# Peptides against a protein of PDB entry 2FGR, part 60

Target 1, 331 residues: chain A of PDB entry 2FGR
Amino acid sequence: SSVTLFGIVDTNVAYVNKDAAGDSRYGLGTSGASTSRLGLRGTEDLGGGLKAGFWLEGEIFGDDGNASGFNFKRRSTVSLSGNFGEVRLGRDLVPTSQKLTSYDLFSATGIGPFMGFRNWAAGQGADDNGIRANNLISYYTPNFGGFNAGFGYAFDEKQTIGTADSVGRYIGGYVAYDNGPLSASLGLAQQKTAVGGLATDRDEITLGASYNFGVAKLSGLLQQTKFKRDIGGDIKTNSYMLGASAPVGGVGEVKLQYALYDQKAIDSKAHQITLGYVHNLSKRTALYGNLAFLKNKDASTLGLQAKGVYAGGVQAGESQTGVQVGIRHAF

## One batch from the design tools (peptide; made by RFdiffusion4, then SolubleMPNN)

Design b1_p12_5_s2 (from b1_p12_5, 8 letters changed)
Fold by OpenDDE base, seed 1:
Structure b1_p12_5_s2 (fold): chain B 331 residues (1-331), chain A 12 residues (1-12)
Amino acid sequence: as target 1 above (331 residues)
Amino acid sequence: MKEVEEALKAVF
């Protein structure tokens, strides 16, 4: 058996030029290049190609020292794996987010990431962003000549909000082809939630693809998120992403990513463009800088996610510029 | 180091 302590401490100086009042925000932020974390993981060989595993992982907030406490809400799984693939029990990334966020060149964190995995409807469920679930059973296939899949079900445990039942139930999965420089995936998910105390289905479809040319990587996402409400009509968002990354001088990486969020319920678009640079001082330590621009149109109020400094919205139709400069250390 | 590279690869 093995037990590994692992983590990332990522802390930055961050700035955004506008908050909800139109004022600038700046300070020490977290998780600008990678989500800061502390974890324990291990495996036991049971013989015959069967392994047991565990994974316990929580977020670290280096700006305040985890003043709100520490927990294993990032992942808390026990697993069995072998020639059949892997079965996981416990809170984790849902299969759809685990696969489809891999096409985000900004690693689903900081001011640069694809923001499509969001609670678009003020859903009252704890995980209405479609990223993780409680009470989750997941299965991941082996890779069969490039083809792979993942499936998940989360129990609602009769959780209620207002008149909504089955809150927190997830069903979803992906199919993928991963071969050499090519990756492509299709994900489908449904979550049960509440909006305004009324039953709501959060439906998600995501297509992702990437190709590594060696000198550069291209990546793309197409997503539709739809909160199906019994009253007030559907809240639909179409999200699009296109990104490129390239190695620089053997120790650096430059990233450029564009996203469009077409918010159908308010007939409003937001455009995000982010330039990022990572400089590897070692295999474990990097310096980074991110520059992001977010343009809201019409009734759109989206904000850049400068975690620890400002992650709120802006005034309708306003633009926001964000900067992060930080250190990432892995152990 | 290899396990940190694998943990990074599991997130990237």
Scores: peptide ipSAE 0.000, ipTM 0.339, DockQ to the pose 0.059
Fold by OpenDDE base, seed 3:
Structure b1_p12_5_s2 (fold): chain B 331 residues (1-331), chain A 12 residues (1-12)
Amino acid sequence: as target 1 above (331 residues)
Amino acid sequence: MKEVEEALKAVF
């Protein structure tokens, strides 16, 4: 058996020009280019091409030293893998988020990411952003000539909120084609939750694609989230993303990403544009900068995710500008 | 955009 300690410490200076009061926020933030983490992982060869694995990973908050404590809420899995693929037991990324966030050029972190994987309805479930689940069983196929898939089921364990039962039950999966420069995927998921103490289905469909031209990469996402409430009608959001990245001088990467969030329940749109740069000082250490602009229209109150500084909303119809400059170190 | 919205609306 082998055990590997691994991690990332990513800390930044961040600024946003508006909070919910219209005031600026600035300070030391975390996870601007990659989520800061500490993890343990290992494998055991069982013979015949079968392997056992474990993975324990928690988030690190370098600005406060994990003042709220440390946990393995990022991943806490045991697995079996072989020629059949991989089966995982325990809290992890749900298969849909694990695959479809791979098209986000900002790695689902900082002020630049695609924000479609969100709790759009004030859902009361612990993971109503569609990113992770407790009590999860996942299966991932091998890659067969480009074709691959992943499936997951999470048990609700009779969790209730108000009159809602089955809270935290997840079912979902993706199909994908990954061959050379091309990647394309379709994901479908349903999660049982509550909104206002009433039963609600969080339905999600996501289409992702990317192509690497060598000199540049293009990436796109199309998503609908729908919180189907027993009372009060559906809360639907259509989210769209288009991004490009290019290598710079053999040690840098520039990224540009646009997203549109069409929030149907409030007839309101938000537009996000982000410019990012990463400069690799080594294989383990990078400097980075992100510049993001978020324009809310009408009743939209979306805010940029400057983790450790400000991740709340803004006033309705207000625009927010965010900056992050930081260091990422991997070990 | 409208066509994508109608296609997504037809799935749910």
Scores: peptide ipSAE 0.005, ipTM 0.406, DockQ to the pose 0.012
Fold by OpenDDE base, seed 5:
Structure b1_p12_5_s2 (fold): chain B 331 residues (1-331), chain A 12 residues (1-12)
Amino acid sequence: as target 1 above (331 residues)
Amino acid sequence: MKEVEEALKAVF
């Protein structure tokens, strides 16, 4: 048996030039290069190639010391694994998010990430961003010559919101090919939720791919998120991402990522461009800087996710600039 | 972009 304590503390100075009032925000923020976390994990060998596992992981807020408390809402799983793959029971990343966020060069964190995994519709479900689910059963295949898959089902436990039943039910999965420098994946998911107290299906399709040329990595995402509402028509967003990263001087990494969010329900686009740099002081400690530009058009109100400083929207059609400079430490 | 949107529509 093994038990490993692990974590990341990532804290930054962040600035955004506009909030919802048009005012600048600045201060100490968290999770600029990687989400700050504390976790416990372990395995037990049961013999015959079977292993039991556990994983408990919560978010850390280094700016306020977890003033709102600590929980294992990042992951709280027990698992069995073997030659058949892995079965997980408990709150986790849904299989689609777990796989498809891996193509985000900003690790789904800070002001630079792909923001496609979002609640685009003011969905009333706790996880309407499509990232995690409660009451989740997941299965992950082994890798067979590059081919792998993951599937998940989350129980709604008869959760209701207004007239919506089955709220929080998730079904989804991905198929992937991971071989050497190439990764490609297709993810499909449906989540039951409510919008305005009415039953709504959050449908998600995501295609991701990356290729590591050694000298640089290219990565891309294509996503459609569709909140299928019984009344008021569908809320559809098409999200696109293209990113490149390259090693610098053996200890650094530069990242450039572009994303487009085509918000069909409001006929409005947002453009995000982020330049990032990570400087590894060691295997565990890095300095980083992110510079992000978000251009909203028309009715778009998207904001950069300067967590701990400002993660809200801006005025319609306004542009936002964000900066983060911080320290990431892993243990 | 349009072709990708149409391909995505064909799956749902």
Scores: peptide ipSAE 0.005, ipTM 0.397, DockQ to the pose 0.012
Fold by OpenDDE base, seed 2:
Structure b1_p12_5_s2 (fold): chain B 331 residues (1-331), chain A 12 residues (1-12)
Amino acid sequence: as target 1 above (331 residues)
Amino acid sequence: MKEVEEALKAVF
């Protein structure tokens, strides 16, 4: 058996020009280019092409030293893998988020990411952003001729909120084609949750694609999230992303990403544009800067996710500007 | 988008 300790420490100075009161926020933040983490993983060769594995990963908050404690809520899995693919048991990224967030050029973190994987409805479930699940069984196929898939089911364990039963149940999966410069994927998921103590299904469909031209990479996402409520009608959001990245001088990467969030339940849109730069000092250490603009329209209150500084909303129809400058170190 | 909404209605 082998055991590997691994992690990322990513800490930044962050600024946002508006909070919920209209005031600026600034300070030391975390996870601007990659989510800060500490993990343990290992594999055992069982012979015949079969392997056992474990993965334990928690988030690190370098700004406060994990004042809320440390846990393995990022991933806590045991697995079997072989020529059949991989089966995982335990809390993880759900298959849909694991695959479809890979098209986000901002690595699903900081002020620049695609924010479509969100709790759009004030859902009362712990994971109503569609990113992770407790009590998860996952299966991932091998890649065969470019084709691959992942499937997952999470048990609700009879969790109730108000009159809602089955809270935290997930079913979902993706199909993908990954060959050379091309990646494309379709993901479908349903989570059971509650809104206002009433049963609600969080339905999600996501299409992602990317192409690497060598000189630049293009990436895109199309998503619909729908909270189907038994009472009060559906809360639907259509989210779109288009991004480009390019290498700079053999040591840098520039990123530009646009997203649109069409929030149907409030007839309101938000536009996000982010410019990012990463400067690799080594294979493990990078400097980075992000500049993001978020324009809310009408009743939209979305905020940029400057984790450790300010990750809340703004006033309805207000625009927010965010900056992050930081260090990422991987080990 | 309509096709995506119809695909959602067919699955969920």
Scores: peptide ipSAE 0.000, ipTM 0.390, DockQ to the pose 0.012

Design b1_p12_5_s3 (from b1_p12_5, 9 letters changed)
Fold by OpenDDE base, seed 2:
Structure b1_p12_5_s3 (fold): chain B 331 residues (1-331), chain A 12 residues (1-12)
Amino acid sequence: as target 1 above (331 residues)
Amino acid sequence: MKEVEEALKKVF
């Protein structure tokens, strides 16, 4: 058996030029290149190619020292793995998020990431962003000649909100092809939630692909999120991403990513462009800088996620510029 | 893009 303590401390100076009042925000923020975390994991060889595993992971907030406390809400799983793949029990990334966020060149964190995995409808469920679930059973296949898949089901445990039952139920999965420089995946998910105390289905479809040319990597996402409401019509968002990354001088990486969020329920678009640079001082320590521009159109109020400084919206139709400069350390 | 939106509309 082995037990590994691991983590990331990622802390930055962040700036955004507009908040919800139109004022600038700046300060010390967290998780600009990777989400800061502390975790414990281990494996036991049970013989015959079977292994038991555990994984406990919580978020770290280096700006305030975890003033709101520490928990294992990032992942809390026990698993069995072998030639059949891996079965996990407990709170984790849902299979769709785990696979499809891998195409985000900004690692689903900071001011640069693809923001499609969002609660678009003021859903009242705890995980209506489609990223994680409580009470999750998940299964991941091995890679068979490039082909792989993952499936998950989360129990609602009769959670209710207003007249909505089954809140927090998840069903979803992906199919993928991962071979050499190519990765491609299709994910489908449904979550049961509530909006305005009424039953709502959060349906999600996501297509992702990437290709590594050696000198550069291209990555793309196509997503539809639809909150299907019994009353008031559906809240639909089509999200698109295209990104490129390239190594610089053997120790650096430059990243450029564009995203479009077409918010159908408000006939409004938001455009995000992010330039990022990572400078590896070692295998474990990096400096980074991110520059993001978010242009809201019409009724769109999206904000950049400068975690620890400002992660709220802006006024309708307003543009926001964000900067992060920080240190990432892994242990 | 329109064809992708129409394909996505057929699935959900």
Scores: peptide ipSAE 0.000, ipTM 0.391, DockQ to the pose 0.012
Fold by OpenDDE base, seed 4:
Structure b1_p12_5_s3 (fold): chain B 331 residues (1-331), chain A 12 residues (1-12)
Amino acid sequence: as target 1 above (331 residues)
Amino acid sequence: MKEVEEALKKVF
């Protein structure tokens, strides 16, 4: 058996030119290139090709020293693995997000990431962004000639909000092909939630693909998220992403990513473009910079996620510019 | 874009 302590401390100076009042925000932020974390993980060989595993991971907030406390809300799993794949019990990334966020060149964090995995409808469930679930059972297949899949179910445990029952129930999965430079995936998920105290289904379909040309990587996402409400009609968002990354000078990486969020319920689009650079000082330490521009149209109020500085919305139709410059250290 | 929206509409 082994136990590994691991982590990332990622802290930045961040700026956004507009908040909800139209004012600039700046300060020390977290998780600009990778989510800051502390974790414990280990495995035990049980013989016969069977292994037990555990994984405990929490977010680190280097700006305030975790003033709100530390928890294992990132992942808290026990697992069995073998030739059959892996079964996980406990809070984790849901299979759909675990796979489909892997196409995000900004690692699902900071001001640059694909924001499609979002609570688009003011859903009242804790995980209505479709990223994680409590009470989760997950199964991941081995890779069979490139083909792989993952499935998950999260128990609602009779959680209610207003008249909505089954809140927090997740069912979902993906199928994928991962072979050499190519990755492609289809994910489907449904979550039970509430909007305005009424039962709501959060349905999600996501297509992802990437190809690594060696000199550059291309990545793309196509997503529809639909909050199916019993009253008031559906809240649908179509999200699109295209990104490219390339190595620079053997120690750097440049990233460019565009996303479009077509918010059908408000007939409004938002456009995000992000330029990122990572400079590796070592295998464990990097400097980084992100520059993001978010253009809201019409009734769109999306904000860049400058965690620790400002992650709120902006005024309808307003554009926001964000900058992050930081240090990422892994241990 | 329309074709992708139509393809996504066929799944939900």
Scores: peptide ipSAE 0.000, ipTM 0.377, DockQ to the pose 0.012
Fold by OpenDDE base, seed 5:
Structure b1_p12_5_s3 (fold): chain B 331 residues (1-331), chain A 12 residues (1-12)
Amino acid sequence: as target 1 above (331 residues)
Amino acid sequence: MKEVEEALKKVF
């Protein structure tokens, strides 16, 4: 058996030029290049190609020392793995987010990430961003000549909100092709939730692809989220992302990513563009800088996710600029 | 973009 302690401490100085009042926010923030985390993981060989595993992972907030406490809400799984693949029991990334967020060149973190995995509808479920689920059973196939898949089901455990009786039920999965420089994936998910105390289905479809040219990587996402409400019509968002990254001088990486969020329920678009640079001082330590611009149109109020400084919205139709400069250390 | 939206509408 093995047990590995691992983590990331990522802390930055962050600035955003506008909050919901139109005021600037600045300070020490967390998780600008990678989500800060502490984890424990291990495996036991059971013989015959069967392994048991565990994974416990929580978020770290280096700015406040986890003043609100620590938990394993990032992942808390036990698993069996072998030639059949891997079965996981416990809170984790849902299979769709686990695969499809891998195309985000900003690692679903900081002011630059693809923000499509969001609660677009004021959903009342704990995980209405489509990222994680409680009570999750997941299965991941082996890779067969590039082809792989993942499936998940989360129990609602009769959680109710208003008239919604299945809150937190997830069903979803992806199919993927991962071979050499190419990755492509299709993910489908449905989550049961509530909006305004009414039963709501959060449907999600995501297509992702990336190609590594060696000198640069291209990555893209196409997503639709649809909160199907019994009353008031559907809340649909079409999200698009295109990103490029390139190595710089053998120790750096430059990243440029554009995203468009077409928020159909409010007939409003938001445009995000982010330039990032990572400078590796070692395999474990990096300096980074991110510059993001978010242009809301019409009724759009999206804000950049400067975690620990400001992650709220802005006034409708306002543009926000964000900067992060920080240190990432992995252990 | 419209074609992608139409393709997505066929799935949901």
Scores: peptide ipSAE 0.000, ipTM 0.382, DockQ to the pose 0.012
Fold by OpenDDE base, seed 3:
Structure b1_p12_5_s3 (fold): chain B 331 residues (1-331), chain A 12 residues (1-12)
Amino acid sequence: as target 1 above (331 residues)
Amino acid sequence: MKEVEEALKKVF
């Protein structure tokens, strides 16, 4: 058996020009290029190509020293793997999030990421962003000539909120083709939740694709999230992303990403554009900078996720500019 | 954009 301690400490100086009051916020933030984490993982060879695995991973908040405590809410899995693929038991990324966030050139972190994986409806479930689930069983296929898939089911354990039953039940999966420079994936998921104490289905469809031209990579996402409420009609958001990245001087990477969030329940759009740069000082240490602009229209109140500084909304129809400059260290 | 929205609308 092997046990590996691993982690990332990513801390930045962050600024946003507007909060919910219209005031600027600035300070020390976390997780601007990668989510800061501490983890333990290991494998045991059981013979015959069968392996056992464990993975325990929690988020680190370097700005406050984990003042709210430490937990393994990022991942807490035991697994079996072999020629059949991998089965995982425990809290993890849901298969749809694990695959489809891979097309986000900002790695689902900081002020630049695709924000489509969100609680669009004030859902009362703990994971109504569609990113992770408790009580999750997941299966991942091997890659067969480029084709791969992942499936997951999370037990609700009879959790209730108001009159809603089955809260926290997840079912979902993806199919993908990953071969050389090309990646393409389709993900489908449903999560049971509550909105206003009433039963609600969070349905999600996501299409992702990327192509690596060597000199640059293009990536795209198309997503619909629909909170199907028993009363009050559906809360639907169509989210779109297009991004490009390119290596710079063998030690840097530049990234540009645009996203559009078409929030149908409020007939309002938000536009996000982010420029990012990463400078690798080594294989483990990088400097980075992000510049993001978020334009809300009409009733849209979206805010950039400057974690540790400000991650709230803005006033309806307001634009927000964000900056992060930081250090990422991996161990 | 409209065509993609209409395509996504047909899935749900």
Scores: peptide ipSAE 0.000, ipTM 0.389, DockQ to the pose 0.012

